Peptides against a protein of PDB entry 5JXT. Designs and how they scored, part 46

Target 1, 319 residues: chain A of PDB entry 5JXT
Amino acid sequence: SLLPKKEINVYIGMSEMQVKWYQKILEKDIDAVNGAGGKRESKTRLLNIVMQLRKCCNHPYLFEGAEPGPPYTTDEHLIYNAGKMVVLDKLLKRIQKQGSRVLIFSQMSRLLDILEDYCVFRGYKYCRIDGSTAHEDRIAAIDEYNKPGSDKFIFLLTTRAGGLGINLTTADIVILYDSDWNPQADLQAMDRAHRIGQTKQVVVYRFVTDNAIEEKVLERAAQKLRLDQLVIQQGRAQVAAKAAANKDELLSMIQHGAEKVFQTKGAFGTMAEKGSQLDDDDIDAILQAGETRTKELNARYEKLGIDDLQKFTSESAYE

## One batch from the design tools (peptide; aimed at target 1 E67 T73 I114)

Design b2_p20_1 (made by RFdiffusion4)
Pose (drawn by RFdiffusion4):
Structure b2_p20_1 (pose): chain A 317 residues (1-241, 244-319), chain P 20 residues (1-20)
Amino acid sequence: SLLPKKEINVYIGMSEMQVKWYQKILEKDIDAVNGAGGKRESKTRLLNIVMQLRKCCNHPYLFEGAEPGPPYTTDEHLIYNAGKMVVLDKLLKRIQKQGSRVLIFSQMSRLLDILEDYCVFRGYKYCRIDGSTAHEDRIAAIDEYNKPGSDKFIFLLTTRAGGLGINLTTADIVILYDSDWNPQADLQAMDRAHRIGQTKQVVVYRFVTDNAIEEKVLERAAQKLRLDQLVIQQGRAQVAAAANKDELLSMIQHGAEKVFQTKGAFGTMAEKGSQLDDDDIDAILQAGETRTKELNARYEKLGIDDLQKFTSESAYE
Amino acid sequence: MEEMYKEFDETATSPERTLV
């Protein structure tokens, strides 16, 4: 029995420093922010703003010249200058206290570099797979974290790095520091720990910058994830739109017994006998329209799970 | 977007830091 994973959006604010940088990004190209300029502009200008706001929502130290002036030290400012780091510090502390281990995913490798400095600062044992990591290296990194009684606690990964089918069930908590544009990528990262061999409840925390660009980014991915489900669930429809033996057999046998019983004429003919007054015609049209409504209202309401013929139906016996 | 991330990660540098 594999427990369904718990996915939680943790909505996070921004530090005072992030606001300063967030405002500068928006100011430096306020024209494009207000939707100015021609409609012919290429997508490049707006996408550059998206990248900077994404970096800003992650950590201000991703911008050169942002860290407090030289010389540079790695201290508490690494934590309190990014809202996500403040939430993560207490979250990681609580995670270790309850005997849990955690996989931390990110879109940017420069952010895992910042998280490396944090892990050394707090004394956390950790592993990293980067996507810019050799094959033999990440094999050892997987094994090190999966070793029985492992010294490690945190596993730093990029959402894409490892490839398909790698197993990290020795962890039961997943933290997505930032989200991907395609939902299958984040969903695959969660399934590093949420797969066969996982014994504990998998909990996934997704850091989202509330009232900023990442909240809006998330809604779109949730929509695209919902669209994918509808396509996959309806993937049976085109194969259904020939005739089975039973389908053909049912068409022939339908009402055949009543035909054999009949010596004279059938229904509409036996009761009225090839002569029809106005009242008889009106009853035929009223009965038909009623049947027509009930038939259409029944089938136009159905779904794929009702229309889909099982392959075992072809096993006529 | 993925290409921009990769480009930034490859081109960015890190200054020397002292651990406190």

Design b2_p20_1_s1 (made by RFdiffusion4, then SolubleMPNN; from b2_p20_1, 11 letters changed)
Fold by OpenDDE base, seed 2:
Structure b2_p20_1_s1 (fold): chain B 319 residues (1-319), chain A 20 residues (1-20)
Amino acid sequence: as target 1 above (319 residues)
Amino acid sequence: MDKMIEEYDKSATRPEKTYL
């Protein structure tokens, strides 16, 4: 029988470089971040800020002029300049040592380009599929990954391209490097490994930048998922959760952690204490803390009714 | 959101790497 998935949110601090870029993004649009634009602030402007902040949470080299060079090299700086890469680097070593195989999902194909450079630098054999990959090349990549005795350790996928009904049950680990605004897209990505033919316990690691916009993206996705479940259970088809955040919701998400980011000199949280010097015990502590916070997050939304879940209450930040 | 990510992904290239 297929075992239930184990899902763990992995809360990760920003690197010093990410904090500096996160500050710059907020400062560039400080009037919008402070709500000074009022009713005139465009939803498009807020969405652009959200996208820049999410890029920063993924990797600072997603910004022009952020990567050190010329010459442009692939080296340890690719890892230590992004908190998620530091955790990924240690986690992949553990995953490989245990004889597991891993799917890595992102919303951003340009993050997959960084992950390709990383895979080459660490000597990890990989496959890649994104939205631009031709149909024949997708088949070839899937077959190469799934073949008996495949030497491909990693499959790099965009979340939406991975959603296309493919079977990747030869992997048992799923890393969501970032989250989709639609929790169903992430579930569909997980279901590439968690499907008929899987023989191992599927473990899903969801990377979440702590004290940043991604925490609010995760909360909103969890809220929406619970609402969708309750609507299905109650047969209330009319409660279409408004898929798109309103302006006030977007503003609240942008403001989340902004003050602490502005006050921070250097790296954030666990990255400030250890940086790239994380050991196996530090990873175990991060995973255990993540498992606890994941249970707490789920328990928070399980207690809420449909009417509560329809309200985007910022109030849960003040309890 | 998805469209903005897709537009970003199409507009930007990674720097050519020099292997040392």
Scores: peptide ipSAE 0.128, ipTM 0.730, DockQ to the pose 0.586
OpenDDE base, seeds 1, 3, 4, 5: peptide ipSAE 0.043, 0.097, 0.126, 0.040; ipTM 0.681, 0.729, 0.734, 0.679; seeds 1, 4 fail the geometry check

Design b2_p20_1_s2 (made by RFdiffusion4, then SolubleMPNN; from b2_p20_1, 12 letters changed)
Fold by OpenDDE base, seed 4:
Structure b2_p20_1_s2 (fold): chain B 319 residues (1-319), chain A 20 residues (1-20)
Amino acid sequence: as target 1 above (319 residues)
Amino acid sequence: MDDMIAADDASATRPEKTYL
């Protein structure tokens, strides 16, 4: 019998470099961030800010001139300059030690390029598929990963490319390095490992940058998923969930945590205390805190009706 | 469905790596 998947949101503080870049992104468009652009502020400009903030949450080296060099080396700086990489690096050691195999999903092919450099640096054998991967090369990568006795530990995938109905049940761990705006894309990614033929407990770790735009991306995705479930259950096909965030929603998402980011000197949370020197106890604490916050998040949305879930009001998240 | 612009900014390549 297929065991239910365990899903854990892993809330991760920004590195010092991420905080500095997050500040710079907000400062560059400060008038837009403050809502001073009025009616002339385009939805496109806000979407661009959201995209830059999401890039920052993933890795600062997604920005031109952020990576130290020349010479450009793959070294510990690739890890310590991104909170998600610090947690990933420790988590992958644990996952490998337990004899698990892992799918890592991202929205960004350029993040997969960073993860390739990381895999090479750590000596992790991997496969890769993204949106640009030829069909034949996708088949070859899947077959190489799924072969009996495969030495490939990691599969790197873009979420949408990995969503294409492929079977990766030879992995039991899924890391969502970032979240899709469409929660169905993330579910489809999880279903690559959580499918008939899986013999292990599938565990999904969703990385979420704490005190940043990604918390609001996650909240919005969770809200949409719950709304979709309720619409299906109630047979109310006419609840056109507004698929796209409006301008005010995007602005509120950009503003989330911005003040605290501006006030912060250095890194956030466990990244401020330990930096790249996380131990196994620090990881256990992060995972336990994440499991608690995941339960709280789910419990919040489970209590909401369709009408409440349609009202993306910034206010209803605090009661 | 308004395709939220895929986060895939394929425009920038990784820098050439110097292996030590």
Scores: peptide ipSAE 0.157, ipTM 0.715, DockQ to the pose 0.352
OpenDDE base, seeds 1, 2, 3, 5: peptide ipSAE 0.148, 0.141, 0.073, 0.153; ipTM 0.717, 0.709, 0.690, 0.717

Design b2_p20_1_s3 (made by RFdiffusion4, then SolubleMPNN; from b2_p20_1, 8 letters changed)
Fold by OpenDDE base, seed 5:
Order: structure tokens, then sequence, then C-alpha cells
Structure b2_p20_1_s3 (fold): chain B 319 residues (1-319), chain A 20 residues (1-20)
């Protein structure tokens, strides 16, 4: 029988460079961030801020002029300038040593470009599929990855491109480098490895930038998933959990952790303490803390009714 | 003016890297 997947949220601090860019993004639109625009603030402006903050959480080199150069190089700076890359780099070494194979999903094809550079730099053999990948090239990449005795360790995928019916049961580890606003897209990504033909325990690592907008993206996705489940169970088909975030929800998400980001000098959490010098014990501590917070998050939403889950308030889940 | 959402330009190429 297929073993249940184990999902762990991996909460990761921002690098110093990410903190600086996160501050700059907030400062550029400070009036919108403070809610001073009130009813006049455009939903589009808030969505743009959200998008820039999510880019920052993924990698600062997603911004023009952020990458050191010219000359532009592939070196350790590609890793230490993004908290997720620091954790990824350590985690991939462990995964490889265990004889596992890994799918890495992102919403951002330009993040896959960074991950390709990283794979080349570390000597990891990989396949790639995104939204621009031709159908024939997609088949070829899947076949090359799934080939018996394939030396391809990593498969890089955009969540949407990877969600389309592909069988990747030759991988047993899934890394969600970022989260979709629709939790069903992430589930569909996990189900590429967690399918009939899988012989191993599938483990899913969901990377979440701590004290940043991504915690609220995760919370909103968890609320939607639970609401969808309850709506199906109760036959209340009218409760479309699919509603796009309103202005107040977007503003609350943007404001989450913003004060602490402005007060922070340097990196966050374990990135401030250890930076790129994370060891195996530090990774175990991050994974253990993540497993605890994942259980707490799930337990929080399991107690909520439909009416509570319709309210995008972080507060309504502590009452 | 409908502020255009800055689409994530997936077409923006990484800078040409000098192989050291």
Amino acid sequence: as target 1 above (319 residues)
Amino acid sequence: MDEMIEEYDATATRPEKTLL
C-alpha cells in the first residue's frame, strides 16, 4: 500500500540581503503598507507589493541589480544571500547521501533559473520543466528522470507545469520551494511523487520564510484547504473558498512581520546565528521545530468551523 | 488607471555569467 506522505513546513529566516530588500520593498510603498491609503489604495498596488515580497522570500537575485556583478559569477553568494538556498544546500546533501531523489517545485520559473545555476555549481544532475517547456521536451525530461538507473538527482519544476498528470514516483522527496495561493496546486505537485508505483515514504518539505508574508500565504492556503474540505463534507457548495484575497487581507499579509523586519539589523533567526555555516544538527533542529509548528498549524485549523475559516483573521484562531 | 500587476517576467534572463 502507498504510505501516507509526511509533510513538514520548514521555517527559514531571511538572509541579511533578503532583510534589506524586504525593507526596501515595504519602504517604497510605506503609505500602502501602513494602510494610510484606506479605501483609495488599489488592490493592484497591494498585489504588486505581495508579489515583490514573495520574490524577496525566494531569492533577492529575482530583482534587477541585486546580483553582484559585473562580472556575474556562480559562487557561494548564490546560496548565502537566500535563507532557503542555505537550507536547500544542506538538505540536498542529506537527501543524496540517503539515496533519495528529489522534486523541487516553485511558482517562479526565474527561480528555477537560479536553481539551475546552483545545480551546475554543486554538480547536481537535473531535469527541468516549466510552463514554456515544449510537450516533446517535457516527455524527454520525464523519461530521462524516470529511466532505470538515471543519474538525474533533481527535477526542477514549476508547480503548474509539474501538476499536469506527470508520474515522478522515482522521486521520494518533494521540496515546495514556495507555496501556491491555491493549496490544491501544491497537493497536485506532491501527488507527482505520491502516487501508485511509489515504493518509498514520500516526504514533503514546504519552505516558508519565517516572520514574512509567506507565513500568511501558508495560513491562507491552510484555511482554504480546510474550508474546501468542510464545504464538501457539509454539502455547502456555495462557500467558494476560491475568492481572491480582499484589500484588508492583502494589507494584513503585507504587514505581517514588517515591524520586526524594520527593526532587524542583519539576518533572521538561524540565519543570523549560523548563516551559511549550518551543520546537520542545525538542520535537524529546523526540521524538528518545523514539524512542531506544522502540527500546531494543522490543529489550529482543524478546530475552526466554516464561519471562522471564512474570516481571514489570524486572531480568530487564537480565540 | 488600472495599475498593471507587474507580471513576474519569466522571460528575464539571468545575467551572462563569466565562467571563472
Scores: peptide ipSAE 0.189, ipTM 0.682, DockQ to the pose 0.255
OpenDDE base, seeds 1, 2, 3, 4: peptide ipSAE 0.077, 0.061, 0.049, 0.126; ipTM 0.612, 0.577, 0.580, 0.700; seeds 1, 2, 3 fail the geometry check

Design b2_p20_1_s4 (made by RFdiffusion4, then SolubleMPNN; from b2_p20_1, 9 letters changed)
Fold by OpenDDE base, seed 4:
Structure b2_p20_1_s4 (fold): chain B 319 residues (1-319), chain A 20 residues (1-20)
Amino acid sequence: as target 1 above (319 residues)
Amino acid sequence: MDEMIEEYDASATRPEKTLL
């Protein structure tokens, strides 16, 4: 029988470089961040800020002029300049040692380019598919990954490209490097490994930058998922899919953790203490803390009814 | 939300890596 998937949110501190870039993004649009734009602030401008903050949470090298060089090299700086990469690098070593195989999903093809550089640098054999990958090349990559005795350890996918009903049950670990705004897209990604034919316990690690916009992206996705589940269960097909984030919701998301980011002179959490020198005990502590916070997050939304979830704007999660 | 679900394709390419 297929075992239930284990899902763990992995809360990761920003690197010092990420903090500096996060500050710069907020400072560039400080009037919008402070709500000083009022009704005149375009939803598009707020969406752009959100996108830049999400890029920062993924990797600072998604910004022009962020990568050290010239000369441009693939080296340890590719890892230590992004909190998610530091955790990923340690986690992948553990996963490989366990004889597991891993799917890594992102919303950003440009992050997959960084992950390719990383895979080459670490000597990890990988496959890749994204939105631009031709149909024939997708089939070839899937077949190469799934073949008996495949030496491909990692499959790099954009979440949407991975959503296309493909079977990747030859992997047992799923890393969501970032979250989709639509929790169904992430579920569809998980279902590539968590499907009939899987023989192992599927574990899903969802990377979440702590004290940043990604916590709010996650909360909103969890809220939507719970609402969708309750609507299905109650047969209330007329509950309008929660509208696209309004300006106030976007502003609240942008403001989340911003003050603490501005006050921070270095990295966050374990990234401040150890940086790239995380050991196995640090990873275990991060995973244990993540498992606890995941249970707490789920428990918050499980208590809410449809009416509460509909009224529940991102502000009421803290009352 | 659907407006934010688009794959972020940054037009910027990775810089050419110098092999050390």
Scores: peptide ipSAE 0.138, ipTM 0.693, DockQ to the pose 0.389
OpenDDE base, seeds 1, 2, 3, 5: peptide ipSAE 0.102, 0.092, 0.107, 0.127; ipTM 0.660, 0.649, 0.658, 0.661; seeds 1, 3 fail the geometry check

Design b2_p20_2 (made by RFdiffusion4)
Pose (drawn by RFdiffusion4):
Structure b2_p20_2 (pose): chain A 317 residues (1-241, 244-319), chain P 20 residues (1-20)
Amino acid sequence: SLLPKKEINVYIGMSEMQVKWYQKILEKDIDAVNGAGGKRESKTRLLNIVMQLRKCCNHPYLFEGAEPGPPYTTDEHLIYNAGKMVVLDKLLKRIQKQGSRVLIFSQMSRLLDILEDYCVFRGYKYCRIDGSTAHEDRIAAIDEYNKPGSDKFIFLLTTRAGGLGINLTTADIVILYDSDWNPQADLQAMDRAHRIGQTKQVVVYRFVTDNAIEEKVLERAAQKLRLDQLVIQQGRAQVAAAANKDELLSMIQHGAEKVFQTKGAFGTMAEKGSQLDDDDIDAILQAGETRTKELNARYEKLGIDDLQKFTSESAYE
Amino acid sequence: AEAEERLAAGEERAARRAAA
């Protein structure tokens, strides 16, 4: 029995420093922000703003010249200058206290570099797979974290790094520091720990910058994830749109017994006998329209799970 | 000793960023 995972959006604000940088990004190209300029502009200008705001929502130290002036130290400012780091610090502290281990995923390797400095600062044992990591390296990194009684606590990965089917069930908490554009990528990262071999409840925390660009980014991915489900659930429809033996058999046998019983004429003919007054015609049209409504209202309301013929139906016996 | 180590880690990080 594999427990369904708990996925939680943790909505986070921004530090005073992030607001300064957030405003500068928006100011440096305010024209494109207000939707100015021609409609012919290539997608490049707006996408550059998206990248900067994404970096800013992650950590201000991703911008050069942002960290407090030289010389550079690794201290508490690494935590309190990014809203996500403040929430993560207490979250990681609570995670270790309850005997849990955690996989931390990110889109940007430069952010895992910042998380490396944090893990060393707090004394956390950790492993990293980067996507810019050799094959034999990440094998050892997987094994080191999966070793029984492992020293490690945090596993730093990029959402795409490891590839398909790698197993990290020795962790039961997943933290998505930032989200991906395609939902299958984040969903695959959660299934590093949420797969066969996982014994504990898998909990996934997704850091989202509330009232900023990442909240809006998230709604789109949630929509694209909903669209994918509808396509997959309806993937049986085109194969259904020949005829089975039973389908052909049912067409022939339908009402055959009543035909054999009949010596004279059938229904509409036996009761009225090839002569029809106005009243008889009106009853035929009223009964037909009624049947027509009930038939259409029954089938136009159905779904794929009702129309889909099982392959075992071809096993006529 | 801890302050010297934190300084050295910060300078190493700044050097790696400048190299990139």

Design b2_p20_2_s1 (made by RFdiffusion4, then SolubleMPNN; from b2_p20_2, 8 letters changed)
Fold by OpenDDE base, seed 5:
Structure b2_p20_2_s1 (fold): chain B 319 residues (1-319), chain A 20 residues (1-20)
Amino acid sequence: as target 1 above (319 residues)
Amino acid sequence: SRAAELLARGQARAARRAAE
């Protein structure tokens, strides 16, 4: 029988460089961030801010002028300048030592480009597919990864490309490097490893930048997932979950943690204390804290009915 | 060489950012 998935949200502090770039993104559009644009503020402008903040949470090298150079080396700076990379680097060493194989999903093909460079730097053998991968090349990559005795440790996927009917049960670890706005896309990605033919316990690590927009993306995704589940269970087809965030929701998401980001000099949380020098105990502490916060988040939404979930704005969960 | 490959990857990152 297939074992249930273990899902853990991994809450990760920003690096000093991420904090600096997060501040710059907010400062560039400070009037929009403060809601000073009023009724004239474009939803498109807010969506662009959200996209830039999510890029920053993934890796600052997605921006021009962030990477040190020239020369543009491919070394440890690729890791220590992004909180998610610091945690990923330690976690992958543990996963490899355990004899596990890993799927890494992202929404951003440009992040996969950085992850390829990281894989080459660390000497990890990998496969890649994204939305631009030709059908034949996609089949070849899947077959190369799944073959008996494959030397491919990592599969890099965009969540959308990975969602399309692939069997990757030769992996037992799933890392969601970022989250989709649609929680069903992430579930479909997980189900590439968590399917008939899997013989191991599938563990899913969802990376979430702490004190940043990604917490609100996660909360909204969790709310939507619970609502979708309840609608299916109760046969209430009429509850079209409002798929698109309104302007006020987007503004609230952008403002989340912004004050603390502006007040912060340097990195956040464990990144401030340890930086790139995370040890195995630090990783265990991050995973344990993440498991606790994951249970608390799930328990919060499990108690809510359909009517509560429809009215529930992320702000009302903390009163 | 590995060093040349790693440098070429860094240059490719820079080129991708400049094209966006």
Scores: peptide ipSAE 0.652, ipTM 0.966, DockQ to the pose 0.517
OpenDDE base, seeds 1, 2, 3, 4: peptide ipSAE 0.641, 0.645, 0.643, 0.651; ipTM 0.964, 0.965, 0.964, 0.966

Design b2_p20_2_s2 (made by RFdiffusion4, then SolubleMPNN; from b2_p20_2, 7 letters changed; failed a check: too like the target's own chain)
Amino acid sequence: AKEEELLKRGLERAARRAAE

Design b2_p20_2_s3 (made by RFdiffusion4, then SolubleMPNN; from b2_p20_2, 8 letters changed)
Fold by OpenDDE base, seed 5:
Structure b2_p20_2_s3 (fold): chain B 319 residues (1-319), chain A 20 residues (1-20)
Amino acid sequence: as target 1 above (319 residues)
Amino acid sequence: SMAEQLLARGQARAARRAAE
């Protein structure tokens, strides 16, 4: 029988470089961030800010002028300048030591480019599929990963490309490096490992940048998922969850943690305390805290009815 | 060499950023 998947949110502090770039993104559009644009502020402008903030949460090297150089080396700086990479690097060592194999999903093919460079630097053998991968190359990558005795440890996938009906039950660990706005896309991604033919406990690690826009992306995705579940269960097909965030929701998401980011000198949380020097105990503490916060998040939305979830703005959950 | 490959990857990152 297929074991239930274990899903935990892994809340990760920003590196010093991420904080600096997060501040720069907010400062560049400070009038929009402060809501000074009023009714004239375009939804497109807010969406662009959201996209840049999400890029920053993934890796600062997605921006010109962030990577140190020339020369542009591929070494430890690729890791310590992004909180998610610091945690990923430690987690992958554990996963490998356990004899597990891992799927890493992202929304951003440009992040997969950085993850490839990281894999080469660490000597991790990998496969890759994204939205530009030809059908034949996609089949070849899947077959190479799934073959008996495959030496491929990591599969790098965009969430959308990975969602397309493939079987990756030869992996037992799933890392969602970022989250889709549609929680169903992430479910479809993790179901590539959590499927008939899986013999191991599937564990899903969802990386979430703490005190940043990604917390609000996660909350909104969790709300939508619960609403979708309740609509299906209650047969209330007419509750089209408004799939698109409105301007006020986008503004609230952009503003989340912004004050603390502006006040912060250096890195956040465990990244401020230890940076790249995270040990096994630090990872255990991060995972345990993440498991607790995940239970709390789920419990918050499980208590809400359809009508509450439709009216529920992320702000009302903290009153 | 691995060192040359790693430098080439870094250069490729820089080129991708400059093209965006």
Scores: peptide ipSAE 0.629, ipTM 0.961, DockQ to the pose 0.514
OpenDDE base, seeds 1, 2, 3, 4: peptide ipSAE 0.622, 0.627, 0.625, 0.622; ipTM 0.960, 0.961, 0.960, 0.960; seed 1 fails the geometry check

Design b2_p20_2_s4 (made by RFdiffusion4, then SolubleMPNN; from b2_p20_2, 9 letters changed)
Fold by OpenDDE base, seed 3:
Structure b2_p20_2_s4 (fold): chain B 319 residues (1-319), chain A 20 residues (1-20)
Amino acid sequence: as target 1 above (319 residues)
Amino acid sequence: DLEAELLARGQARAARRAAR
């Protein structure tokens, strides 16, 4: 029988470089971040800020002038300048030692470009699929990954491209490097490994930048998922979950953790304490803390009814 | 040569940033 998947949110502090760039993004549009634009503030402007903050949470090298150089080397700086890369690097080493194989999903093809450079630097053999991958090349990549005795350890996928009905049950670990605004897209990605033909316990690690916009992206996704479940269970098809965040929701998401980010002169959390020098015990502590916070998050939304879930809890960082 | 490939990848990252 297929074992239930284990899902763990992995809460990761920003690197010093991420904090610096997160501050710069907020400062560039400080009037919009403070809500000073009022009714005149464009929803498009807020969506652009959200997109830049999410890029920062993924990797600062998505921005011009962030990567040190010239010369632009591909070495340890690719890892230590992004909290998610520091955790990923240690986690992949553990996954490989366990004889597991891993799917890594992102919303951003440009992040997959950085992950390819990382794979080459570490000597990890990989496959890649994104939205631009031709149908024939997609089939070839899947077949190369799934073949008996495949030396391909990692499959890099964009969440939407990887969600397209493919079977990747030859992997037992799923890393969601970032989250989709639609939780169903992430579920569809997980279901590439967690499907008929899987023989191992599937474990899903969802990376979440701590004290940043990604916590609110996760909360919104969890809220939407619970609402979708309740609508199905209660037969209330008329409860169209307003899929698109309003301006106040976007503003609240942008403001979340912003004050603490402005007060921070270095990295966050474990990244401030150890930086790139995480050991196996630090990873275990991060995973254990993540498992606890995941249970707490799920328990929060399990108690809510449809009417409560339709209200975006705009707990602004100031309420 | 791995070193040459890694440098080429770094240059390609820089070029992709400058084009946006």
Scores: peptide ipSAE 0.653, ipTM 0.963, DockQ to the pose 0.504
OpenDDE base, seeds 1, 2, 4, 5: peptide ipSAE 0.644, 0.647, 0.652, 0.652; ipTM 0.961, 0.962, 0.962, 0.962; seed 2 fails the geometry check

Design b2_p20_3 (made by RFdiffusion4)
Pose (drawn by RFdiffusion4):
Structure b2_p20_3 (pose): chain A 317 residues (1-241, 244-319), chain P 20 residues (1-20)
Amino acid sequence: SLLPKKEINVYIGMSEMQVKWYQKILEKDIDAVNGAGGKRESKTRLLNIVMQLRKCCNHPYLFEGAEPGPPYTTDEHLIYNAGKMVVLDKLLKRIQKQGSRVLIFSQMSRLLDILEDYCVFRGYKYCRIDGSTAHEDRIAAIDEYNKPGSDKFIFLLTTRAGGLGINLTTADIVILYDSDWNPQADLQAMDRAHRIGQTKQVVVYRFVTDNAIEEKVLERAAQKLRLDQLVIQQGRAQVAAAANKDELLSMIQHGAEKVFQTKGAFGTMAEKGSQLDDDDIDAILQAGETRTKELNARYEKLGIDDLQKFTSESAYE
Amino acid sequence: PRPPVPLNKVPPPREEPTVP
């Protein structure tokens, strides 16, 4: 029995420093922010703003010249200058206290570099797979974290790095520091720890910058995830739109017994006998429209799970 | 050594995450 994973959006604010940088990004190209300029502009200008705001929502030190002036030290400012780092510090502390281990995913390798400095600062044992990591290296990195009684606690990965089917069930908590544009990428990262061999409840925490660009980014991915489900669930429809033996057999046998029983004429003919007054015609049209409504209202309301014929139906016996 | 730099303020999250 594999427990369904708990996915929780943790909505996070921004530090005072992030607001300064966030405002600068929006100011440096306020024209495009207010939707000015021609409609012919290429997508490049707006997408550059998206990248900067994404970096800013992650950590201000991703911008050169942002860290407090030289010389550079690695201290508590690394934590308190990014809202996500403040929430993560207490979250990681609570995670280790309960005997849990965690996979931390990110879109940006420069952020895992910042998280490396944090792990060394707090004394956390950790592993990293980067996507810019050789094959033999990440094999060892997987094994080191999966070793029984492993010294490691945190596993730093990029959402795409490892490839398909790698197993990290020796962890039961997943933290998505930032989200991906395609939902299948984040969903695959959660299934590094949420797969066969996982014994404990998998909990996934997704850091989201509330009232900023990442909240809006998330709604779109949630929509694209919902669209994918509808396509996959309806993937049986085109194969259904020939005729089975039973379908052909049912068409022929329908009402055949009643035909054999009949010596004279059938229904509409036996009761009225090829002569029809106005009242008889009106009853035929009223009974038909009623049947027509009930038939259409029944089938136009159905779903794929009712229309889909099982392959075992072809096993006529 | 670098002169002292005060810590910046960070607002709390909407909800603090819990670990069972």

